Peptides against a protein of PDB entry 3J47. Designs and how they scored, part 152

Target 1, 121 residues: chain A of PDB entry 3J47
Amino acid sequence: IRLTNQLKSLKGLQSKLKDVVEYLDKVINKELPINHTILGKLQDVFNLLPNLGTPDDDEIDVENHDRINISNNLQKALTVKTNDELMVIYISNLVRSIIAFDDLIENKIQNKKIQEQRVKD
Target 2, 69 residues: chain B of PDB entry 3J47
Amino acid sequence: YEEKEESNLAATKSMVKIAEQYSKRIEEEKELTEEELKTRYVGRQDPKKHLSETADETLENNIVSVLTA

## One batch from the design tools (peptide; made by RFdiffusion4, then SolubleMPNN)

Design b2_p30_7_s2 (from b2_p30_7, 17 letters changed)
Fold by OpenDDE base, seed 4:
Structure b2_p30_7_s2 (fold): chain B 121 residues (1-121), chain C 69 residues (1-69), chain A 30 residues (1-30)
Amino acid sequence: as target 1 above (121 residues)
Amino acid sequence: as target 2 above (69 residues)
Amino acid sequence: LEKALEINIAKQKMLSVLLSEKDEEVEIPE
């Protein structure tokens, strides 16, 4: 469900972006007047999108990690935080897997002991 | 689209909360491992079972966190 | 049985190392 909703949102954004590109092409070709309302909304979206193009990768403070902003620098910091979170999750899963294996080994040992006792009886 | 955006925002907030709980889950997993070790030495099945259950719960929570991430 | 015991000891050590690494990462909150 969650992944499906995220995919739907991404598809909606892609469609809107395509519509904007088509509109901009028509304006450049003087086929349609500039729709100020759509452009304003798009500008707002782009301003909310972290800046994709600025090479100053290095200095973006760790704090803004939470907003998965498609723009590379804030996105890089967010990607780092997301990577850290994913790493923690991965480590946790690894730990759980190890514990589960330990339990399986113990169960196997217990089963062998039970079988040995049955052979002695 | 709006419902999905709201759902994604809620999921992101939930992920932060899961990250906070993750440290506690790791400690619970450690406790289970120690209990399992003790149970192997003492031969008490109950502590080992409890450790296994806590480890499983910790694993499940981590999987949910991965799916939320 | 001896091999299974060795595997369990190795796993416990791995868990201990993993927990220690996590504790170190938590101590360095960036």
Scores: peptide ipSAE 0.444, ipTM 0.858, DockQ to the pose 0.015; fails the geometry check
Fold by OpenDDE base, seed 1:
Structure b2_p30_7_s2 (fold): chain B 121 residues (1-121), chain C 69 residues (1-69), chain A 30 residues (1-30)
Amino acid sequence: as target 1 above (121 residues)
Amino acid sequence: as target 2 above (69 residues)
Amino acid sequence: LEKALEINIAKQKMLSVLLSEKDEEVEIPE
C-alpha cells in the first residue's frame, strides 16, 4: 500500500516534469506563447528547489551540506550527499532483496522438509 | 497545472517523510532478519513469515525512497 | 555517513543470515 502510493506519487511527479519539459521545449521553439502564470509557478517551484541549472561556474559555495535536495548544481556538494543517500537507499534495497532471498531459501527448505515428511507418511 | 503542482508538492512532502521513515525501516528489517534466524532454529513458522513480510515492506519502502530521492 | 554505515551494517548482517540459510540448504542432500 505505502509503496504503491509512493510509486503513484513518483509517477505523477514524473508525468508533471515531462509535461513541463514538453512545455518548455514548445516555448523555446516558439510553438506556444510563454504562459507567464505557468512560468511563474515553475519559477516558484525552482526557487523552492535548490538552484538547479544556472551554468555559471563560480560561486557554488559548499555551505549547505545537510539538505538532501538532489538537483544538479547545488547537487555537486549535494550530489556527494545525494550520492551518499542514494548509496544508502541502494544498500537498503540490496538488504531488502537479501532478506527476501533469505526468506525464499527458508521457504524452499521448509517446503523440502514438508515433502520429505509426506514421503515418510 | 496548479492542481498538478499541488499534487507534486504533496508528493515531495511525502518523500521527505519517507526519508525519515527510511532509517526506522532499516532497523525493522534488521530485527526481522534476526527473528527469521531465530525462527529457523525454534521451528516457529509464524515469526519467520512475519519477518519476511516486514522485510518485503521494508524493501518496498526503500525502493520508494530511492525513487523519491 | 552514519546512516550509510548503519545500512551497511544491516546489509552485512542480512547477508550473513542469507549465507547461513544457503549453507543449511546445501547440507540438504538432493
Scores: peptide ipSAE 0.473, ipTM 0.846, DockQ to the pose 0.013; fails the geometry check
Fold by OpenDDE base, seed 3:
Structure b2_p30_7_s2 (fold): chain B 121 residues (1-121), chain C 69 residues (1-69), chain A 30 residues (1-30)
Amino acid sequence: as target 1 above (121 residues)
Amino acid sequence: as target 2 above (69 residues)
Amino acid sequence: LEKALEINIAKQKMLSVLLSEKDEEVEIPE
């Protein structure tokens, strides 16, 4: 469900970007007037998106914003954070697996003790 | 799309909460492991079983967290 | 970073417990 929703959101964004590109191409070709309202909203969306495009110019304020940001450049720093979170989850799963194995071992030991008692009776 | 975006936002907010809960779950898992060790030593099965159950719950929660991340 | 350290500590403890249980399993072969 969640992965499907994320994929849907990405597809929606991709479609919107395609529409923007198509609109920009039409404006460049003087076929349609610039819709300033749509362009402004899209620009706001792009400003809210971590700066994907220009790797070089703006001082990457390496502000450690720990937020899971799917967007690539801030996503690099956030990918580090997400990687850390994923590592934590992975470690936690390992710990749980270890505990589960410990319980299985204990159950096996108990079963053997029960069998030994039955043989003595 | 909007419903999915809302769901993703909710999931992101939940992730912060999950991080806090994760620390608590790790502690709970540790407690269960200690109880299991004690139960092995004392031969009392009930504490060991409880530890196992809590460990399993902690594992499930971590898996859900990974799937959510 | 601090949370990751805490998780690592928890993992190490859990691993220690698991190793202890494995040692008991070795004593009681199937």
Scores: peptide ipSAE 0.470, ipTM 0.854, DockQ to the pose 0.013; fails the geometry check
Fold by OpenDDE base, seed 5:
Structure b2_p30_7_s2 (fold): chain B 121 residues (1-121), chain C 69 residues (1-69), chain A 30 residues (1-30)
Amino acid sequence: as target 1 above (121 residues)
Amino acid sequence: as target 2 above (69 residues)
Amino acid sequence: LEKALEINIAKQKMLSVLLSEKDEEVEIPE
């Protein structure tokens, strides 16, 4: 469910972005007048999005170090945090797998002991 | 789209909570491992089985966390 | 980082227990 919702949101964003690109291309080619209303809304969306375009290192506000994958420069710091979280999850899964394996080994040992007892009887 | 975005935000908040729970799960896993060790020494199946079950539960929770991340 | 370190310590302990169990299993002849 959650993954499906994320995918749907991403698809919607992609479609909107495509429409914007197509509109910009038509404006450049002088085929259609600029729909000022759509462009204004899109600009507002871009202004709300952390600035993807300027790689200036300085505006990485330290407060965002703890937040995961939204947008490119902020996204880089966010990517580092996401990577750390993924690492923790990976290690946790590994630990669980080891414990499960340990239990499996012990069960096997017990089964072998039971079998040996049955052969003696 | 907005509903999915809101759902994604909720999922992200849930991930933070999962990270906190993860530390607790690791501790629980350690406790189970100790019980398993004790079971090996005592030769009693019951504590070892309980440890195994708790380890499995911890693993499952981690897998769910990974799938959510 | 600190949390990751804690998890790593837990993993190492778990691995040690697992290795001990494997050693015991190997000692049991097939």
Scores: peptide ipSAE 0.474, ipTM 0.850, DockQ to the pose 0.012; fails the geometry check

Design b2_p30_7_s3 (from b2_p30_7, 17 letters changed)
Fold by OpenDDE base, seed 3:
Structure b2_p30_7_s3 (fold): chain B 121 residues (1-121), chain C 69 residues (1-69), chain A 30 residues (1-30)
Amino acid sequence: as target 1 above (121 residues)
Amino acid sequence: as target 2 above (69 residues)
Amino acid sequence: LTDALEINIAKQKMLSALLSESDEEVEIPK
């Protein structure tokens, strides 16, 4: 479910980005007049997007390194944090699985004992 | 999209909480494993069951955390 | 006695299924 929602969001973003690129190409080619409203909204989106494109050195505020979703450089830092969180979750799941296996083994042993007792009766 | 974004934000906040809870869950898991070990040695069914239940709860919480991540 | 055995078998099957699902989740990080 969650992965599906993420995938849907990414697909939506991808489609929107494609539309923007197509629009920009048409504007550059002077095929369409510059729609100022679309450009303004796009600019707002780009401003809300943490600086994806220009790897200019300075204030990648290290602070947001920990959070998952934000765009490219900040997103890279966020991706690292997300990766760390995912790693923790992975380890946790692994540990739970190990415990579950231990319980399964014990249950199996108990079941064998019960079966052996039933055969004796 | 907005609902999903809200869900993702809520999930991220939950992850921070999960990280804190994770340390506690690891300890709970260890306790369960010790109880299971003790139950294996003592042959008492009840402690093993309790350990298994706590392990299952810990696993479930981790799965939810992974799904939230 | 037979019923109790069936319950235990069902529990083991459920636990095995849970472990299998957990293994699939572990593969996702690859």
Scores: peptide ipSAE 0.462, ipTM 0.857, DockQ to the pose 0.014; fails the geometry check
Fold by OpenDDE base, seed 4:
Structure b2_p30_7_s3 (fold): chain B 121 residues (1-121), chain C 69 residues (1-69), chain A 30 residues (1-30)
Amino acid sequence: as target 1 above (121 residues)
Amino acid sequence: as target 2 above (69 residues)
Amino acid sequence: LTDALEINIAKQKMLSALLSESDEEVEIPK
């Protein structure tokens, strides 16, 4: 459910970004007038977005290193952090599964002992 | 979109909290394993049960963490 | 005695199901 919502949001963002790119291309080509209001909102979004524009600046803003975002410099740091968190969660789940299996095995052994006792009675 | 953004922000904050809690959960899991081992040797059902319960809680917390990530 | 055995078997099945569910969650590619 949450992943689905995140994917939906990401898809929505991707679609919106595509629309922006298409709009910008049309503006550059003088096919459409600049909608200043949309551009202003987009600029605000872009300013809030980690600098998408300079692929060369590997400067992963340290503050955003903690966030999951896949895209660009800040997103790359965030992606690393997310990967680390996911790895930790994965390991934890594995460990818990192992513990649960150990408990299951022990319970099985106990049940077998109980059955053996019942056969003797 | 806004609801999902809020959810993502909440998830991010939750992940930070999860990271802090993760170490504690790992320790809780270890405690469960030790209790199970003790129960295997001593035949005390109660410690084994407690260990199993703590392991289950740790698993659930990890699953929730994975879902929030 | 038979009832207690059935309860233990049921517990083992529940534990096995829980483990299987946990494993399935791990296998789900995020």
Scores: peptide ipSAE 0.465, ipTM 0.859, DockQ to the pose 0.014; fails the geometry check
Fold by OpenDDE base, seed 5:
Structure b2_p30_7_s3 (fold): chain B 121 residues (1-121), chain C 69 residues (1-69), chain A 30 residues (1-30)
Amino acid sequence: as target 1 above (121 residues)
Amino acid sequence: as target 2 above (69 residues)
Amino acid sequence: LTDALEINIAKQKMLSALLSESDEEVEIPK
Protein backbone atom coordinates (compact mmCIF):
# COMPACT_ATOMS: atom_id res chain seq x y z
CA ILE B 1 0.00 0.00 0.00
CA ARG B 2 2.62 2.63 1.02
CA LEU B 3 4.94 1.69 -1.86
CA THR B 4 2.00 1.90 -4.28
CA ASN B 5 1.17 5.39 -3.04
CA GLN B 6 4.80 6.49 -3.41
CA LEU B 7 4.91 5.06 -6.92
CA LYS B 8 1.65 6.82 -7.83
CA SER B 9 3.01 10.15 -6.56
CA LEU B 10 6.24 9.67 -8.49
CA LYS B 11 4.29 8.83 -11.66
CA GLY B 12 2.16 11.94 -11.22
CA LEU B 13 5.25 14.10 -10.80
CA GLN B 14 6.83 12.49 -13.86
CA SER B 15 3.71 13.19 -15.94
CA LYS B 16 3.63 16.83 -14.85
CA LEU B 17 7.33 17.22 -15.60
CA LYS B 18 6.79 15.73 -19.06
CA ASP B 19 3.94 18.19 -19.72
CA VAL B 20 6.20 21.07 -18.70
CA VAL B 21 8.99 19.88 -21.00
CA GLU B 22 6.53 19.56 -23.89
CA TYR B 23 5.24 23.06 -23.18
CA LEU B 24 8.77 24.49 -23.09
CA ASP B 25 9.61 22.78 -26.39
CA LYS B 26 6.50 24.28 -28.02
CA VAL B 27 7.43 27.74 -26.73
CA ILE B 28 11.00 27.38 -28.05
CA ASN B 29 9.58 26.33 -31.43
CA LYS B 30 7.17 29.34 -31.36
CA GLU B 31 4.19 26.98 -31.71
CA LEU B 32 2.55 28.39 -28.57
CA PRO B 33 2.65 31.79 -26.91
CA ILE B 34 4.65 31.99 -23.70
CA ASN B 35 2.28 31.54 -20.78
CA HIS B 36 3.94 33.71 -18.15
CA THR B 37 1.84 32.26 -15.31
CA ILE B 38 2.95 28.69 -16.04
CA LEU B 39 6.57 29.81 -16.43
CA GLY B 40 6.44 31.68 -13.12
CA LYS B 41 5.12 28.59 -11.33
CA LEU B 42 7.74 26.46 -13.04
CA GLN B 43 10.48 28.87 -11.96
CA ASP B 44 9.19 28.67 -8.40
CA VAL B 45 9.30 24.88 -8.61
CA PHE B 46 12.85 25.03 -9.98
CA ASN B 47 13.92 27.37 -7.20
CA LEU B 48 12.44 24.99 -4.62
CA LEU B 49 13.98 21.98 -6.33
CA PRO B 50 17.57 21.43 -5.26
CA ASN B 51 19.71 22.67 -8.17
CA LEU B 52 19.34 19.75 -10.60
CA GLY B 53 21.11 21.58 -13.43
CA THR B 54 24.33 23.07 -12.03
CA PRO B 55 26.81 20.21 -11.53
CA ASP B 56 29.56 22.55 -10.25
CA ASP B 57 28.18 24.18 -7.13
CA ASP B 58 29.92 22.18 -4.38
CA GLU B 59 27.71 23.85 -1.76
CA ILE B 60 25.70 20.73 -1.21
CA ASP B 61 24.86 21.77 2.33
CA VAL B 62 26.28 18.80 4.28
CA GLU B 63 23.45 18.92 6.85
CA ASN B 64 20.64 17.68 4.56
CA HIS B 65 22.63 14.53 3.64
CA ASP B 66 20.24 12.32 5.64
CA ARG B 67 17.06 12.70 3.55
CA ILE B 68 16.16 9.99 0.91
CA ASN B 69 15.72 9.78 -2.97
CA ILE B 70 13.71 12.87 -4.12
CA SER B 71 16.03 14.73 -6.62
CA ASN B 72 19.00 13.46 -8.77
CA ASN B 73 22.14 15.28 -7.44
CA LEU B 74 20.75 15.57 -3.97
CA GLN B 75 19.45 12.13 -4.86
CA LYS B 76 23.03 10.91 -5.30
CA ALA B 77 24.06 12.08 -1.85
CA LEU B 78 20.67 10.97 -0.56
CA THR B 79 21.10 7.69 -2.44
CA VAL B 80 24.40 7.17 -0.63
CA LYS B 81 22.72 7.86 2.70
CA THR B 82 19.77 5.66 1.75
CA ASN B 83 22.22 2.95 0.74
CA ASP B 84 23.93 3.25 4.10
CA GLU B 85 20.59 3.00 5.87
CA LEU B 86 19.60 0.01 3.73
CA MET B 87 22.94 -1.60 4.57
CA VAL B 88 22.28 -1.12 8.28
CA ILE B 89 18.83 -2.66 7.87
CA TYR B 90 20.35 -5.54 5.92
CA ILE B 91 22.98 -6.19 8.58
CA SER B 92 20.31 -6.10 11.29
CA ASN B 93 18.17 -8.58 9.37
CA LEU B 94 21.19 -10.81 8.96
CA VAL B 95 21.91 -10.63 12.70
CA ARG B 96 18.28 -11.49 13.48
CA SER B 97 18.41 -14.41 11.06
CA ILE B 98 21.58 -15.70 12.71
CA ILE B 99 20.01 -15.47 16.16
CA ALA B 100 16.88 -17.22 14.90
CA PHE B 101 19.04 -19.91 13.33
CA ASP B 102 20.99 -20.40 16.56
CA ASP B 103 17.72 -20.78 18.45
CA LEU B 104 16.47 -23.23 15.83
CA ILE B 105 19.61 -25.33 16.22
CA GLU B 106 19.26 -25.30 20.00
CA ASN B 107 15.59 -26.25 19.74
CA LYS B 108 16.51 -29.07 17.38
CA ILE B 109 19.14 -30.35 19.80
CA GLN B 110 16.66 -30.17 22.67
CA ASN B 111 13.99 -31.95 20.64
CA LYS B 112 16.46 -34.67 19.74
CA LYS B 113 17.41 -35.06 23.39
CA ILE B 114 13.74 -35.28 24.37
CA GLN B 115 13.14 -37.93 21.70
CA GLU B 116 16.13 -39.93 22.91
CA GLN B 117 14.83 -39.72 26.47
CA ARG B 118 11.40 -40.94 25.33
CA VAL B 119 12.90 -43.92 23.53
CA LYS B 120 14.75 -44.90 26.71
CA ASP B 121 11.69 -44.71 28.67
CA TYR C 1 -1.01 12.58 -5.79
CA GLU C 2 -0.89 15.08 -2.90
CA GLU C 3 -2.23 12.48 -0.47
CA LYS C 4 0.48 10.06 -1.56
CA GLU C 5 3.15 12.76 -1.20
CA GLU C 6 1.97 13.41 2.34
CA SER C 7 2.10 9.67 3.00
CA ASN C 8 5.68 9.54 1.66
CA LEU C 9 6.72 12.42 3.90
CA ALA C 10 5.20 10.64 6.89
CA ALA C 11 6.99 7.43 5.87
CA THR C 12 10.33 9.30 5.65
CA LYS C 13 9.86 10.74 9.15
CA SER C 14 8.97 7.26 10.35
CA MET C 15 12.15 5.90 8.74
CA VAL C 16 14.30 8.34 10.73
CA LYS C 17 12.60 7.17 13.89
CA ILE C 18 13.11 3.54 12.82
CA ALA C 19 16.85 4.21 12.36
CA GLU C 20 17.06 5.43 15.96
CA GLN C 21 15.09 2.44 17.17
CA TYR C 22 17.26 0.11 15.09
CA SER C 23 20.27 0.56 17.36
CA LYS C 24 18.08 -0.23 20.36
CA ARG C 25 16.68 -3.31 18.59
CA ILE C 26 20.20 -4.58 17.91
CA GLU C 27 20.96 -4.29 21.62
CA GLU C 28 17.72 -6.12 22.45
CA GLU C 29 18.74 -8.91 20.04
CA LYS C 30 22.09 -9.16 21.81
CA GLU C 31 20.36 -9.46 25.17
CA LEU C 32 18.20 -12.25 23.80
CA THR C 33 21.30 -14.06 22.56
CA GLU C 34 22.80 -13.76 26.03
CA GLU C 35 19.63 -15.23 27.52
CA GLU C 36 19.84 -18.11 25.06
CA LEU C 37 23.45 -18.70 26.10
CA LYS C 38 22.45 -18.57 29.77
CA THR C 39 19.59 -20.98 29.08
CA ARG C 40 21.99 -23.32 27.31
CA TYR C 41 24.21 -23.34 30.40
CA VAL C 42 21.41 -23.51 32.99
CA GLY C 43 19.42 -26.10 30.98
CA ARG C 44 16.26 -23.97 31.30
CA GLN C 45 14.18 -24.08 28.10
CA ASP C 46 12.14 -20.99 28.98
CA PRO C 47 14.94 -18.37 28.76
CA LYS C 48 16.08 -19.79 25.41
CA LYS C 49 12.53 -19.68 24.10
CA HIS C 50 12.19 -16.09 25.26
CA LEU C 51 15.42 -15.17 23.48
CA SER C 52 14.19 -16.84 20.29
CA GLU C 53 10.86 -15.02 20.48
CA THR C 54 12.56 -11.66 20.99
CA ALA C 55 14.95 -12.35 18.10
CA ASP C 56 11.93 -13.14 15.91
CA GLU C 57 10.23 -9.91 16.97
CA THR C 58 13.41 -8.00 16.18
CA LEU C 59 13.58 -9.67 12.75
CA GLU C 60 9.96 -8.75 12.04
CA ASN C 61 10.67 -5.14 13.01
CA ASN C 62 13.66 -5.07 10.64
CA ILE C 63 11.53 -6.47 7.80
CA VAL C 64 8.94 -3.75 8.45
CA SER C 65 11.77 -1.19 8.44
CA VAL C 66 13.02 -2.53 5.08
CA LEU C 67 9.49 -2.35 3.66
CA THR C 68 9.18 1.24 4.92
CA ALA C 69 12.54 2.13 3.63
CA LEU A 1 4.65 -34.74 25.53
CA THR A 2 4.06 -35.98 21.95
CA ASP A 3 2.01 -32.90 21.11
CA ALA A 4 4.69 -30.63 22.53
CA LEU A 5 7.27 -32.38 20.37
CA GLU A 6 5.13 -31.88 17.25
CA ILE A 7 4.77 -28.17 18.07
CA ASN A 8 8.55 -27.86 18.44
CA ILE A 9 9.11 -29.59 15.09
CA ALA A 10 6.60 -27.25 13.43
CA LYS A 11 8.33 -24.21 14.98
CA GLN A 12 11.71 -25.42 13.73
CA LYS A 13 10.31 -25.82 10.22
CA MET A 14 8.84 -22.32 10.34
CA LEU A 15 12.13 -20.84 11.55
CA SER A 16 14.03 -22.65 8.79
CA ALA A 17 11.60 -21.30 6.20
CA LEU A 18 11.95 -17.77 7.58
CA LEU A 19 15.74 -18.00 7.42
CA SER A 20 15.60 -19.24 3.83
CA GLU A 21 13.30 -16.38 2.85
CA SER A 22 15.63 -13.86 4.50
CA ASP A 23 18.60 -15.29 2.59
CA GLU A 24 16.75 -14.82 -0.72
CA GLU A 25 16.01 -11.17 0.11
CA VAL A 26 19.66 -10.59 1.01
CA GLU A 27 20.86 -11.81 -2.39
CA ILE A 28 22.41 -8.62 -3.76
CA PRO A 29 21.50 -8.61 -7.43
CA LYS A 30 24.84 -8.21 -9.26
Scores: peptide ipSAE 0.455, ipTM 0.853, DockQ to the pose 0.013; fails the geometry check
Fold by OpenDDE base, seed 1:
Structure b2_p30_7_s3 (fold): chain B 121 residues (1-121), chain C 69 residues (1-69), chain A 30 residues (1-30)
Amino acid sequence: as target 1 above (121 residues)
Amino acid sequence: as target 2 above (69 residues)
Amino acid sequence: LTDALEINIAKQKMLSALLSESDEEVEIPK
């Protein structure tokens, strides 16, 4: 459910960005007048999200290590912290898997002991 | 879209808590392992089961953390 | 005893496989 919602939001954002690009291209080509309101809103978005460059701007320097940001671009800026967190999660999952395996083995051993006791009876 | 954004925001807030709870989850996993070890020696099935359940819960929490991350 | 040993070997193999999968996942360029 959560991943699906994230994917939906990302797709929505992608569609919106595409629409913006198409609009900007039309403005550049003088097919449409400059809509100051749209530009103002875009500027506001950029001011609120200064590091949310287009996904193609690969060069956004990994500056802010601190907060795991929802955006892939911000994840790149937070790549080290995100990588550390992902590593911790990965290790934790591995440890859980190992414990579960150990429990499975122990259960098998117990089952065998029970069977051996039943054969002796 | 808005509902997903709200969900993502909630997930992000939850990620902050993941770091804090991670140490606790590791401890819970260790406790489960100790119970399993005790069960091997004492033949107490209940402690072993409890350990396994705790390990499963820890695994689930880690998966949720990965999904949140 | 022999069966328990075989189970332990199976556990070790599974653990090794899990570790190998883990290492591969870590090697995936993030």
Scores: peptide ipSAE 0.421, ipTM 0.852, DockQ to the pose 0.014; fails the geometry check

Design b2_p30_7_s4 (from b2_p30_7, 19 letters changed)
Fold by OpenDDE base, seed 4:
Structure b2_p30_7_s4 (fold): chain B 121 residues (1-121), chain C 69 residues (1-69), chain A 30 residues (1-30)
Amino acid sequence: as target 1 above (121 residues)
Amino acid sequence: as target 2 above (69 residues)
Amino acid sequence: LKDALELNIARQKQKRVLLSESDEEVEIPK
């Protein structure tokens, strides 16, 4: 579900980007007048969507360093923060795993004690 | 698309909350570990089981956090 | 970390608004 929704969002973004490209191509070809409203909205989207689709915007603002990937380019700047968050999650998982192992070991010890008691009886 | 985007947004919000709740989950995990320790010493299965269950819950929450990330 | 996460959420919300303006419905299998 969650991954599927992420994929859907990515597909939606991809579709929209295609539409934008097609629109821009039509404008370049003078087939359609420049719809300033659409262009403005697209600019807003591009401003809000840090440079994901522009190959040239490899510039990861330092402000983006702290953020987890919604955007691959922003992801580089955000990679540090993302890495920190991932590390926290990783550590948490490790701790949970360790606790689970400890419980397993204890269960084994208890089972062994029960078996030993049964042999004595 | 909108539903997935909403889901992704919800996931991102969940990640923020996870960071805040992470400390609580760690504490819950510690409590479980303490109960296990007590169970080892006392030989009482129940406290140990409770600790194990809390550890599992903490692990699940972390996995969900990873999936949300 | 928290601030950055909040900012990320805000960006995702903005992205959602932008995508909601897109007329293309994509059915995603569950």
Scores: peptide ipSAE 0.467, ipTM 0.824, DockQ to the pose 0.224; fails the geometry check
Fold by OpenDDE base, seed 1:
Structure b2_p30_7_s4 (fold): chain B 121 residues (1-121), chain C 69 residues (1-69), chain A 30 residues (1-30)
Amino acid sequence: as target 1 above (121 residues)
Amino acid sequence: as target 2 above (69 residues)
Amino acid sequence: LKDALELNIARQKQKRVLLSESDEEVEIPK
């Protein structure tokens, strides 16, 4: 279920990104006027979407750079947060594994002691 | 899409809650380890077994949390 | 083993603090 939802979301995002790229290309080519409403919604989407994409687009205009820097900082912060969360999970799993290993060692030691007692009897 | 977004949002909130619960579970795991250590001295197998079981449960919960993340 | 567990617990605690701070900073603007 979760994987399916993630895949669906990813597909939807991919489709939307494609549409955005197509729209932006048309705007760049002056085929369409800059629709401020669409740009605003797109900005909202970008603000909501952690920039998983390194915008390979070098020429993002300087004026958007500050907001993009804020978005990038927010995205960086979100990425850091996500990384931290993953790290916590990893450490947690490691701790559990260590505890399980300790129990295994103890069980082995006990078994060895039982065998040694049986040999003495 | 909206339903999935809502589900993802709910999952994210659940993950935050799971992280808090995980901290508590870590403390419980530590307590169990102390009981296991004590059990080595007392010779009572029961506390050690209980510690192992709790550690396993904690591990399972972390795995589920990772899968949910 | 005990020391390793304690180290892990300490790391998890630090991470939780960091995450909490990050969550406070990430006031998701409504």
Scores: peptide ipSAE 0.465, ipTM 0.856, DockQ to the pose 0.034; fails the geometry check
Fold by OpenDDE base, seed 3:
Structure b2_p30_7_s4 (fold): chain B 121 residues (1-121), chain C 69 residues (1-69), chain A 30 residues (1-30)
Amino acid sequence: as target 1 above (121 residues)
Amino acid sequence: as target 2 above (69 residues)
Amino acid sequence: LKDALELNIARQKQKRVLLSESDEEVEIPK
């Protein structure tokens, strides 16, 4: 569900971006008048979207490193945070695996002792 | 889209809470491991089994947390 | 094994503190 919602949001953004590009191309070709109100709202949405599209604004990318969910350059920083969370999960799984192995070894030792006792009787 | 954004925000808050719960679960897992170690020495199989079961539950919860992340 | 587990738990706790500090910075200005 959560991943599906994220994927749906990304697909929606991708579709909107495509529509904007198509609209801009039509405006450049003088096929459609620029609807300034729609463009303004889209620009506001794009400005609220962390600047994914302009690689050149290096400075804004660095500060928002810690937050997981936001757009590409911010998402690099967020990817670091996500990688950290994934590392925590990985370490946790390793710890559980180690405990499970310790228990398996103990069970094996106990079974061996039981067999040795049965051979002595 | 807005509902999904709200869901993602709630999910992020849930991840923080899951991380806290995970730390607590790891501590519980450690306690169980100590009990298993003690049980090896005392020959009390039941505490060791309980520790193993709790470790397994902790592992399952982490896997679910990874799958939900 | 136990010591390695403890080290991993300690690392996870440190990371969680960092995450919590990051979440405090995440106070969305209303």
Scores: peptide ipSAE 0.489, ipTM 0.856, DockQ to the pose 0.034; fails the geometry check
Fold by OpenDDE base, seed 5:
Structure b2_p30_7_s4 (fold): chain B 121 residues (1-121), chain C 69 residues (1-69), chain A 30 residues (1-30)
Amino acid sequence: as target 1 above (121 residues)
Amino acid sequence: as target 2 above (69 residues)
Amino acid sequence: LKDALELNIARQKQKRVLLSESDEEVEIPK
């Protein structure tokens, strides 16, 4: 359910972005007048988006280490954070799997003992 | 779209909470392993089974957390 | 198996501490 909702949100964002690109292309080609209302809303969205494009390394590195930053430098820091989280989850799953496996082995040993007792009886 | 965005925000907040819960789950897993080890010595199946069940629940929760992340 | 489990748990704990430290460093002073 959660993954499906995230995927749907991402698809909606992608569709909206595509519509904006198509609109901008039509304006550049002088096929349509500039819709100021759509452009203003788009600018607001872009201003809310972390700046993906400016490579100025220095300021983005310090603040965004903690936040999932979608912007390339910010995105790198976010990617590192995401990788660390994924690694923790992976190790956790491994530990749980080992515990489950240990229990399975013990259950098998107990089952063998029960079978040996039944054969003696 | 807005409803899904709100759902994604809730999922992100849940991930932070999962990280905290993960610490507690690791501790619970250790306790279960100790009880299982003791159960091997005492021959009592019940504590070992309980430890195994708790370890499995902990594993399932981690898998769900990974899938959410 | 138990020793391997304990080792993995210890490794996870170390990683969690590292992650928590990284999260504290990224709190951008506003």
Scores: peptide ipSAE 0.492, ipTM 0.861, DockQ to the pose 0.027; fails the geometry check

